# Ledger of designs, part 84: peptides against a protein of PDB entry 5D63

Target 1, 292 residues: chain A of PDB entry 5D63
Amino acid sequence: SLRRGIYHIENAGVPSAIDLKDGSSSDGTPIVGWQFTPDTINWHQLWLAEPIPNVADTFTLCNLFSGTYMDLYNGSSEAGTAVNGWQGTAFTTNPHQLWTIKKSSDGTSYKIQNYGSKTFVDLVNGDSSDGAKIAGWTGTWDEGNPHQKWYFNRMSVSSAEAQAAIARNPHIHGTYRGYILDGEYLVLPNATFTQIWKDSGLPGSKWREQIYDCDDFAIAMKAAVGKWGADSWKANGFAIFCGVMLGVNKAGDAAHAYNFTLTKDHADIVFFEPQNGGYLNDIGYDSYMAFY

## One batch from the design tools (peptide; made by RFdiffusion4, then SolubleMPNN)

Design b2_p16_1_s2 (from b2_p16_1 with N1A A11E I13L A15R)
Fold by OpenDDE base, seed 4:
Structure b2_p16_1_s2 (fold): chain B 292 residues (1-292), chain A 16 residues (1-16)
Amino acid sequence: as target 1 above (292 residues)
Amino acid sequence: APLATGAAVAELLARA
């Protein structure tokens, strides 16, 4: 079954993603097919899937940018019914905003069925152009039509997944204690993470003994990421992944505070040095404490 | 090897 999380939703037939036009929060904003760039944030194309309790495989889909929800206009079962962004809530009972999401017959892609109408989210005519219509359309779960098949590229991790990635890393001290701050984390591309670092002013910050040293840099980076998240996204129920670690070297004669994020595949962590913006697989310290 | 006491680690951090 599909896990709660943030997804980039890509058509199985053409290189087009489900896009909320202009990221607008206005009711009735068209959801359209649009091109995307791999390894970028794809701002208007991220959707938080929230599972509905006691309704199998059924979700709301909140646009991360606008904070509005995928909505089948009037819940109509007519083929060609518009799919739009509309105000809503994560656990709504409005069937216009409830989507049953299950694997297609190919076992890799998903189909997105409106709970009420039983029609499917369809990239009309498989049109790969920017702004192509996405609509409710008649279909079946077993049909192979790529217009109604979607890859769900997971862009977030649960706290448990992050914890597991940390636990696999060889640079964790035997006394390690981790503190989890949130439940679901958007994982940023390194380019975005670096841009936040640049925009924070940290590249120009001067190291000063105790008064602004490694811990200040590391905490400032986390604060910058947190603020970026708050300023960038209208959806709730997730955080932006940015960890802080304290570590000691093998000799036990040096300690450091630094950041970390997840690799693209979410399987591992990579260390980030906020004093120089470097990414390292080995920062030279074993972590005894983290919070993220 | 066990980690140094909290105070000792803080001293190390203060130099980093």
Scores: peptide ipSAE 0.236, ipTM 0.815, DockQ to the pose 0.118
Fold by OpenDDE base, seed 5:
Structure b2_p16_1_s2 (fold): chain B 292 residues (1-292), chain A 16 residues (1-16)
Amino acid sequence: as target 1 above (292 residues)
Amino acid sequence: APLATGAAVAELLARA
């Protein structure tokens, strides 16, 4: 089953992603095919999949940017029915906004079926152009038509996945205690993480003994990421991944506060030094405490 | 071995 999470949804046939046009929150905003860039945020192309309790393989799809939901216009079963962004709620009973998402016959891609109409999300004619129509279209689960097959690239991690990534890192002290703050985290590409750091003013901040030292830098970075998240996205039910760690060196004669994020594959953590914006696999400290 | 007391660790942090 598809896990709750944030997904970049890419067509299986052409290099096109499901895009909410202009990221608009207006009801009836077209959902279209659009090009994307790997390892970037792809602002209008991120979808929070929320599983519906007691309805197998069925989700709402909230556009992360607009906070609106994927909606089959009037729930029509007619081929070519528009798929749009529309106001909604994560656990709606509106069948226009309920999507059954299961593996296609190829075992890697998914098909997205409207719960009510039983039609499928279709990149019309497999058009790879920006702004190409996405519509409800007749189909079956076993058909191989790439117009209706989508890769769900997970862009977020659960708190459990983050915890697991930390747990297998070699730079964790035996006394480590972690504190989880949220349930689901959008994992940023390093370029975006760095840009937030730059925009925070931290690159120009002066280290001052105790009054603005390592812990202040690390907390300021986390605060900057939090604010960036709040300012950037209209959807709820997720956070932006940015951890704070306290660590001690092997000798036990130095300690440090620093940040961390997840690697691209979400399997590992990478340390971030907020005093200089550097990424390190080994920051020279073993963490005895983290919150994220 | 356990970490030093919280105060000792805080002192280390204060220098970093």
Scores: peptide ipSAE 0.195, ipTM 0.774, DockQ to the pose 0.115
Fold by OpenDDE base, seed 3:
Structure b2_p16_1_s2 (fold): chain B 292 residues (1-292), chain A 16 residues (1-16)
Amino acid sequence: as target 1 above (292 residues)
Amino acid sequence: APLATGAAVAELLARA
């Protein structure tokens, strides 16, 4: 089954993603096919899938940018019915905003069926142009039509997945204690993470003994990421991944505070030095404490 | 309460 998380949803037939037009929060904003750039944030094309308790394989889909929900207009079963952004809640009972999401017959892509109408989210005519219509359309779970097949590229991790990535890292001290702050985390591309670092003013900050040293830099970076998240996205129920670690070196004669994020495949962590903006697989310290 | 790694680690961090 599909896990709770943030997804970039890409058509299986053409290089087009499900896009909320202009990221608008207005009711009735068209959801359209649009081109995307791999390994970028794709602002209007991120969707939080929230599973409905006690309803098998059924979700709401919240646009991360607008905070509005994928909505089948009037819940109509007619082929060509518009799919739009509309105000809603994560655990709504409105069948216009409930989507059953299961694997297609190819075992890799998913189909997205409206719970009420039983029609499927369809990239009309497989049109790869920007602004192409996405609509409810008749279909079956077994059909191979690529207009109704979607890849769900996971852009987030659960707290459990983050914990597992940390546990696999060789630079963790035997006394390590981790503290989880949230349940689901959007994982940023390094380019975006670096831009937040630049915009924070940290590149121009001066190291000063005790009064503004490693812990101040690391906490300032986490605060900058938190603020960026709050200012950038209207959806709730997720955080932006940015960890803080305290570490000691192998010799036990030096300690440091630093940041970390997840690698592109979400399987490992990479260390980030907030004093110079560097990414390292080995920062020279073993972590005895983290919070994220 | 002392750090799990000992009070010495906190002293090292204060100098870093």
Scores: peptide ipSAE 0.228, ipTM 0.799, DockQ to the pose 0.111
Fold by OpenDDE base, seed 2:
Structure b2_p16_1_s2 (fold): chain B 292 residues (1-292), chain A 16 residues (1-16)
Amino acid sequence: as target 1 above (292 residues)
Amino acid sequence: APLATGAAVAELLARA
């Protein structure tokens, strides 16, 4: 089954993603097909899928940018019914905003069925143009129509997945203690992570013994990422991944505080030095503590 | 191997 998480939702037939037009939070904002750029944020095209307790395979889909929810207009079962952004809540009972999401017959893509109408989210005519209509349309679970098949590219990790990525890293001390701060984390591309670092002022910050040293840099980076998250997204129920680590070198005669993020495949961590903006697979320390 | 005491680690961090 689909896990709770943030997804980029791409059509199986054409290179088009489910896009909330202009990222607008206005009720009735069209959800449309739109081009996307791989390995970028795709601001209006990220959706938080929240599973509904005790309703199998059923979710709300919150647009990360607008904080509004995917909504089938009037819950109509008519083919061609508009799919829009609309205000809502993660655990709504409104069937206009409840979506049963299960694997398609191909075993890779998903179909998105409105819980009430039983119609499917359809990229009308498979139109790859920006602004192409997305609508509710009649269909079946076993139908191979690519207009109704969607890849759910997971853009986030659970705390457990992050924990697992840390645990398999070779630069973790035997005494390591990790402290998980959130449940779900949007994982940023390094380019975005670096831009946040640049915008934080840290590149121009002066190291000063104790008063503004490694821990201050590392915490400032995490704070900058947190602020960026708060300023960038209207949806709740997730954080932006940015870890802080404390480490000791193998000789035990030096310690350091630094950041880390996840690799693109979410399987590993990469260390980030907030004092110079560098990414390293080995920062020269074994972490005895992290919080993220 | 166990880490140094918190104070000892802090002294290392203070220089980093």
Scores: peptide ipSAE 0.211, ipTM 0.790, DockQ to the pose 0.115

Design b2_p16_1_s3 (from b2_p16_1 with N1P P2A I13L)
Fold by OpenDDE base, seed 1:
Structure b2_p16_1_s3 (fold): chain B 292 residues (1-292), chain A 16 residues (1-16)
Amino acid sequence: as target 1 above (292 residues)
Amino acid sequence: PALATGAAVAALLAAA
């Protein structure tokens, strides 16, 4: 089944993603097809899928930017019924906002069925234009129509997945203790992570013995990412991935505090030096403590 | 070797 997480949802037929028009939080805001840029944030096109307990393969879809939910207008089963952003809650009982999401017949893409109407999210006419209509439309799970098939590109990791990525890394000390702060993490592209670092003022910050040294830089970076998350997104129930590590070198005569994030495939961690903005596979220290 | 703890670790961090 589809895991809880943040997804970029792309049409299987054309290079168009499910977009909340202008990222507006207003009830009735159109959800439309829109172009996207790979490996970027795609601000209005991220959706938090929250699984409904005891309802198989069924989710709410919260727009990360607006904090509103994908909603089938009046729950109508009529072909061409508008799909909009609307206020809601993650565990609503409103069938207008409940979506059964399962693999299509091709085994790679998903179909998105409204729980109540049993119609499917459809990119009308497969229109690749910005602002193309997305609507509820009649269909079946077995149909091959690409207008109703969607790739779910996962943009987040669970705390368990992050923990597993850390556990695979060779630069972890035998005394390592990790402290998980959240349950789900949006993983940023390095370009975005770097931009947050730049905007924090850290590139111009002066290292000073003890009073503003490695731990201050590392904590300041985490704080900057946290603030960026809070200021950028209206949805709740996720964090922005940015870890802090304390490490010791192999000789045991030097220690350091630094950051880390996840690689693009989410399988590994990469170290980030907040004092210079560098990304490293080996920072020269083995971590004995992390929080993220 | 065992990792230094407490004040010893703090002393190492203070230099970085």
Scores: peptide ipSAE 0.131, ipTM 0.751, DockQ to the pose 0.117
Fold by OpenDDE base, seed 5:
Order: sequence, then structure tokens, then C-alpha cells
Structure b2_p16_1_s3 (fold): chain B 292 residues (1-292), chain A 16 residues (1-16)
Amino acid sequence: as target 1 above (292 residues)
Amino acid sequence: PALATGAAVAALLAAA
């Protein structure tokens, strides 16, 4: 079963992703196939899948950038019916915006079926060009047609997954207490995380004893990420991952405040030093407290 | 250890 989360949705046949054209929040904005760059945000191509309670394998798909929802035009079952962005809500009863998402016959990719029409999201003719039409099309769950098969690349983690990643890290103190602030987190590529750091002004900030020291840097980074999230995305129901840790060294004669994020595979954490923008697997401290 | 106490750790943190 597909979990609640943010996904980059890639065609199984060609290097094309499901893209909301220009990230527009206007009703009727075309959803199209578009090229993507691995290990980048792909701004218009992120979708929050919200599971519908008591409706098996059925979701709404909210575009992260626009805050609008994947919508089958008029709920029509005709092949070639446009799939667009449209205003909606996460738990709508509108069958035009309800999508049953289950594994395809290959066991790796998914098919996306409109709940009402029973047609499938189709990259028309498998066209790999930017702006290629995505439409509702007739099909079956067992067909191998790659036009209707999609990889769901998970771009977020649940709070439980983040907690598990922290728990696996060897640089956690025996007295560690973690405080979870949100339920689902978009995990940024390091390049984006670094850019937020640069834009925050922290690279030019002067360390000053107590008045602007390690904790101020770490909190300022978290605040910068939070603001970036609020300013960048119109969808709700998720946060941007950026943790703050307090740590003590092995000797117990030094402490530090720093940030952390998740590795690309979401299995581990990596430490981030907001005073210099460095990423480290070992920052020289064992964390006794985190909030994220 | 004493360094794990809130007060002691806070003092170390303030120096960092």
C-alpha cells in the first residue's frame, strides 16, 4: 500500500515526470509530462498523496507548489480526457480528484486509476517531450503498457521514519530526548539546503560569545528553512525537514548546537554545521536533545 | 555524569 507522503512521479517508460504546468494554481491548469533533474527539488513535480479514510488504496494528489489537486476533467471516462490541476481539499468526496493507486503487474511501478471513471493516468503515446499530454485513458490493472505505469519516488519521511534514522546513528547520547514537531517532512537535497543557508545570511554572520553562538546559528538555520517552506509551497500538511541538535563530546568538556538533515536514501542523518555550511557524518558530539 | 546535567551542559553550550 502506498503511504501518505510527497512523491516525485516518474513514468516507467520514458524519463518524464508528472508536472503541473508552470506550477499554476489556476483551475484547469494542464498536468503534463516534463523532464526532471535527479537529486533536485523539481518544483512543479511534487505531489502530496493523502490517503482517503476507509477507501482502500485511494488518495488525493495535491501539487506541493500550487496547492491544487490532480483532477480528471468532468470525471469523464473517455480516453484522452484531460488531467488538470484544480482547487480541492485533501479529503474531498469529488470522484474527479480521487485516485486509486496500486502496484502494477511488474510489482515496482504503480498505476493511477481515477476512482469514478476507472480510467488510468496515461502519458499519451509515451511522449517524452516537455509538455506532453497526460490524460485519462482506458486500461486494466494487469496491462504492461508503460504509458500508464509510474514510479513513486518518495521525497518525504514520516516523523517515525525520521526518529528511526536518528536512532540508528552512532552519535546519539544515552540521555537523548527527541521532540517531534510535525508528521511528514519534505527532505531537501543538500544543494537546496545549502542554498537556504546561503540566503539566510548565516555565512556572513559573526560568532559572538553567548549573544550569537552555536545555538543562535542552529536556530536561525531552522527558522530560515521554515520560512523557505512557507514561502515556497502552497500545499499544507507537511513540514520541511531541518533538525536542531544539542550535543556533548565524548570527553564531556565541550558542547555544541548544530543542525541535521537526512541522507538521500532517508535511512541516516547527516550533521550540518550552520557556522560554516559543512556536512559531516561525525560532528564530534553525541546528541542529548533534538527537535525537528 | 555531571556533564549530562542540564546546568553543566548549558554552561558548556554557552561557550561554544
Scores: peptide ipSAE 0.130, ipTM 0.747, DockQ to the pose 0.124
Fold by OpenDDE base, seed 2:
Structure b2_p16_1_s3 (fold): chain B 292 residues (1-292), chain A 16 residues (1-16)
Amino acid sequence: as target 1 above (292 residues)
Amino acid sequence: PALATGAAVAALLAAA
């Protein structure tokens, strides 16, 4: 089954993603097909899938940017019914905003069925142009029609997945204690992470003994990422991944505070030095504490 | 390996 998380939802037939037009929060804003750039944020094309308790394979889909939800207009079962952004809540009972999401017959892509109408989210005519209509359309779970098949590219990790990535890293001290702050984390591309670092003013910050040293840099980076998240997205129920670690070197005669993020495949962590903006697989310390 | 006391660790962090 699909896990709770943030997804970039890409058509299986053409290089088009499910896009909330202009990222608008207005009710009735069209959801359309739009081009995307791999390994970028794709601002209007990120969707938080929230599973509905006790309703198998059924979710709401919240647009991260607008904070509105994927909505089948009037819940109509008519082919060509508009799919729009509309105000809602994660655990709504409105069947216009409930989507059953299961694997297609190909075992890789998903189909997105409206819970009420039983029609499927369809990239009309497989149109790859920007602004192409996405609509509810008749179909079946076993059809091979790529207009109704979608890849769910996971852009987030659960706290458990992050914890697992940390646990398998070789630079974790035997006394390590991790503190999880949130449940789901959007994982940023390094370019975005670096840009946040630049915009924070940290590149120009002066190291000062104790008063503004490694821990201040590391915490300031986390705060900058948190603020960026709050300022950038209207959806709730997720955080932006940016960890803080405290580490000690092998000799036990030096300690450091630093950041970390996840690799693109979400399987590993990479260390980030907030004093210089460097990414490292080995920062020279073994972490005895982290919070993220 | 055991970590140093909190104060000792803080002293190391203070230098970094």
Scores: peptide ipSAE 0.123, ipTM 0.743, DockQ to the pose 0.117
Fold by OpenDDE base, seed 3:
Structure b2_p16_1_s3 (fold): chain B 292 residues (1-292), chain A 16 residues (1-16)
Amino acid sequence: as target 1 above (292 residues)
Amino acid sequence: PALATGAAVAALLAAA
């Protein structure tokens, strides 16, 4: 079944994603089909899927940017009923905002059924144009209509998945202790991570012995990412992935503090040097402590 | 290799 997480939701028939128009938090803001750019943030097109306890395969879908929820207008079962952003809560009982999400007959894509109306989220006519209507439409779980089939591309990791990625890395010391700070993490593409680094002022910061050295750079980067997250997104219940590590070299005669993030496939970590903005698979140190 | 003692590690970080 679908896991809790942040998803980019793409139509199975055409290169269009589920987009909250202008990222607006206004009630009744249209949800539309819109083009997307792979390996980018796609700001208005990220959705936090929150599973409803004791209701099988049923979720709310919170737009990450606006903090509003996917809502079937008036819960109507009429074909062509608008799907909009609307204020809500993660664990609402409002059937207008409850979505049963299960695999389609193709075993790869999902269908999104409104819990109340039993209609499906439909990219009307499979229109690939920006602003194309997304609506509730009659359908069945087993039919092959690509207008109602969606790929859920996971853009986040759980703390457990992050922990597993760290554990697989060869540059972890045998004495390693990790401290998990959050439950779910949006994983940024390197371009965005780098932009946050640039905007933080760290590229112009001067290394100074002890008073502003490796630990200060690494903590400043994490703080910058945290602030960027708070300033960029209205939704709650997730963090932005940015770790801090302390490491020691093989000889045990040098130590360093640095950052890390996850690779694109979320399977591994990559080290980030906040003093120069470099990404490295091997930073020359084995981590004995991390927090993220 | 074994990690240095806490005090030794702190000294190494202070130099980095």
Scores: peptide ipSAE 0.135, ipTM 0.751, DockQ to the pose 0.123

Design b2_p16_1_s4 (from b2_p16_1, 7 letters changed)
Fold by OpenDDE base, seed 2:
Structure b2_p16_1_s4 (fold): chain B 292 residues (1-292), chain A 16 residues (1-16)
Amino acid sequence: as target 1 above (292 residues)
Amino acid sequence: PDLATGEEVAKLLASA
């Protein structure tokens, strides 16, 4: 079963992703196939999948950028019916915006079936060009047609997954206590994380004893990421991953506050030093507290 | 450090 999360949804046949054209929040904005750049944000191509309670394998798909939802125009079962962005809510009962998402016959990709019409999201003709039509189309779950098969590249982690990643790290103190702030986190590429750091003004900030020291740097980074998230995305129900840790060194005679994020595979954490923008696998401290 | 005391931890953090 597909988990709640943020996904980059890529066609199984061609290097095209499901894109909300221009990231527009206008009702009826076309959802189209569009090229993407791996390991980047792909702003208009991120979708929050929210599972519908008590409806098996059924979701709404909220465009992260626009805050609008994937919508089958008039819920029509006619092949070629437009799929658009449209205003909605995460737990709508509107079948135009309800999508049953299950594994395809290949066991790796998914098919996206409109709950009402029972038609499938289709990259028409497998067109790899930017702006290619995505439409509802007749199909079956067992068909191998790549036009209707989609890889769901998960771009987020649950709080539990983040917790597990932390727990696997060797630089966690035995007294560690973590405090989870949110339920789902978009994990940023390091390049984006670094850019936020640069834009925050922290690179030019002066360390000052107590008044602006390690904890201030770490919290400022967390705040900068939070603000970036709020300013960048219209969808709700997720956060941007950026942790704060307090750690103590092996000797027990020094402590530090720092940040951390998740690795690309979401399995591990990497430490981030907000005082210099460095990423480290070992920051020289064992964390006794984190919030994220 | 005695991590049970916020003051001791704060002192350590104050120098970092």
Scores: peptide ipSAE 0.197, ipTM 0.796, DockQ to the pose 0.122
Fold by OpenDDE base, seed 5:
Structure b2_p16_1_s4 (fold): chain B 292 residues (1-292), chain A 16 residues (1-16)
Amino acid sequence: as target 1 above (292 residues)
Amino acid sequence: PDLATGEEVAKLLASA
């Protein structure tokens, strides 16, 4: 079954993603097919899938940027019915905004069925152009039509997955203690993470003994990421991944505070030095404490 | 070996 998380939803037939036009929060904003760039944030194309309790394989889909929800216009079962962004709630009972999401017959892609109408999210005519219509359309679960098949590229990790990634890293001290702050984390591309770092003013910050040293840099980076998240996204129920670590070197005669994020595949962590903006697989310290 | 006490670690951090 599909896990709760943030997804980039890509058509199985053409290189087009489900896009909320202009990221607008207005009711009735068209959801359209749009090109995307791999390994980028794809602002208007991220969807938080929230599973509905006691309703098998059924979700709301909240656009991360707008905070609005995927909505089948009037819940109509007519082929060609518009799919739009519309105000809603994560656990709504409105069948216009409830989507049953299960694997297609190919075992890799998903189909997205409206709970009420039983029609499927369809990239009309498989049109790969920007702004192509996405609509409810008649179909079946076993049908192979790529217009109705979607890859769900997971862009987030659960706290448990993050914890597991940390646990696999060789630069963790035997006394390590981790503290989880949130439940689900959007994992940023390094380019975005770096841009947040740049915009924070940290590149121009001067190291000063104790009063503004490694811990201040690391905490400032985390704060900057948090603020960026709050300022960038209208959806709730997730955080932006940015960890803080305290570490000690092998000799035990030096310590450091630094950041970390997850690798692209979400399987590992990479260390980030907020004093210079560098990414390292080995920062020279073993972490005895982290919070993220 | 166990990590240094919190104070000792703080001293190490203060220099980093």
Scores: peptide ipSAE 0.213, ipTM 0.809, DockQ to the pose 0.115
Fold by OpenDDE base, seed 1:
Structure b2_p16_1_s4 (fold): chain B 292 residues (1-292), chain A 16 residues (1-16)
Amino acid sequence: as target 1 above (292 residues)
Amino acid sequence: PDLATGEEVAKLLASA
């Protein structure tokens, strides 16, 4: 089953993603096919899938940028019915905004079926052009039409997954205590993470004994990421991943505060030094505390 | 170092 999370949703047939046109929050904004750039944010193309309790394989899809939801216009079962962004809530009972998402017959891609109409999200004619129509269309779960098959590239991690990534890292102290602050985290590409760091002013900040030392840098980075999240996205129910760690070196004669994020595959953590913007697999300290 | 108390760690952090 599809996990709760943020997804980039790509057509299985052509290099096109499900895009909310211009990221607009207006009701009725077209959802269209659009090109994407791998390993970038793809601002209008991120969707938070929220599973509906007690309804198998059924979700709402909230556009991260606009905060609006994928909506089948009038819930119509007619082929060619528009799929749009529309205001909604994560746990709505409106069948226009409820989507059953299950694996296609190929076992890799998914199909997205409207709960009410039983029609499928379709990239009409498999058109790879920017702005191509996405519509509800008749179909079946087992047919191989790539117009209705979508890859769900997960762009987020749950708190449990983050915890697991930390737990397998060799630079964790035996006394480690982790504190989870949120439930789901958008994981940023390093380039974006670095840009936030740059924009925060931290590169120009001076280390000062006690008054602005390692802990201040680390907290400032986390705060900068948090603010970036709040300023960038209208959807709720997720955070931007940026951890803070306190660590002690092997000799036990030095401590440090630093940040960390997740690797691209979300399987591991990488340490980030907010004083210089460096990414390290080994920062020279074993963490005894983290919060993220 | 005894990490049970924050004070000892704080001393270490003071120099970082």
Scores: peptide ipSAE 0.169, ipTM 0.819, DockQ to the pose 0.118
Fold by OpenDDE base, seed 3:
Structure b2_p16_1_s4 (fold): chain B 292 residues (1-292), chain A 16 residues (1-16)
Amino acid sequence: as target 1 above (292 residues)
Amino acid sequence: PDLATGEEVAKLLASA
């Protein structure tokens, strides 16, 4: 079954993603097919899938940028019914905004069925052009029509997944204590993470004994990422991944505070040095404490 | 370092 998380939703037939036009929060904003760039944020194309308690395989889909929800216009079962962004809540009972999401017959893609109408989210005519119509359309779960098949590329991790990635890393001290601050984390591409670092002013900051040393740099980076998240997205119920670690070297004669994020595949962590913006697989310290 | 007390680590962090 599909897990709670943030997804980039890509058509199985053509290189098009489910896009909220202009990222607008207005009720009735069209949801359309649009091109995307791999390994980038794709701002208007991220969707938080929130599972509905006690309703199998059923979710709301909140656009991360606008904070509005995928909505089948008037809940109509007619083929060609518009799919739009509309105001809502994560645990709504409105069947216009409830979507049953399960694997298609090919075992890799998903189909997205409106809970009420039983029609499916359809890239009309498989049109790969920017702004192509997405609509509710008649179908069945076992059909092979690529217009109604979608890949869910997960862009976030749960706290448990982050914890597991840390636990696999060889640069963790035996006395390690981790503190989880949130439940779900958007994982940023390194380019975006670096841009936040640049915009924070940290590249121009000077190390000063105790008054602005490694811990200040590491906390400033985490604060910058937190603020970036709050300023960039209207949806709630997730955080932006940026960890802080305290570590000691093997000799036990040096300590350091630094940041970390997750690799592209979300399986491992990579260390980030906020004093110079470098990414490292080995920062030279074993972490005895982290919070993220 | 004695991570149970944290004192030695704190001393190291003061210069890091």
Scores: peptide ipSAE 0.150, ipTM 0.810, DockQ to the pose 0.120

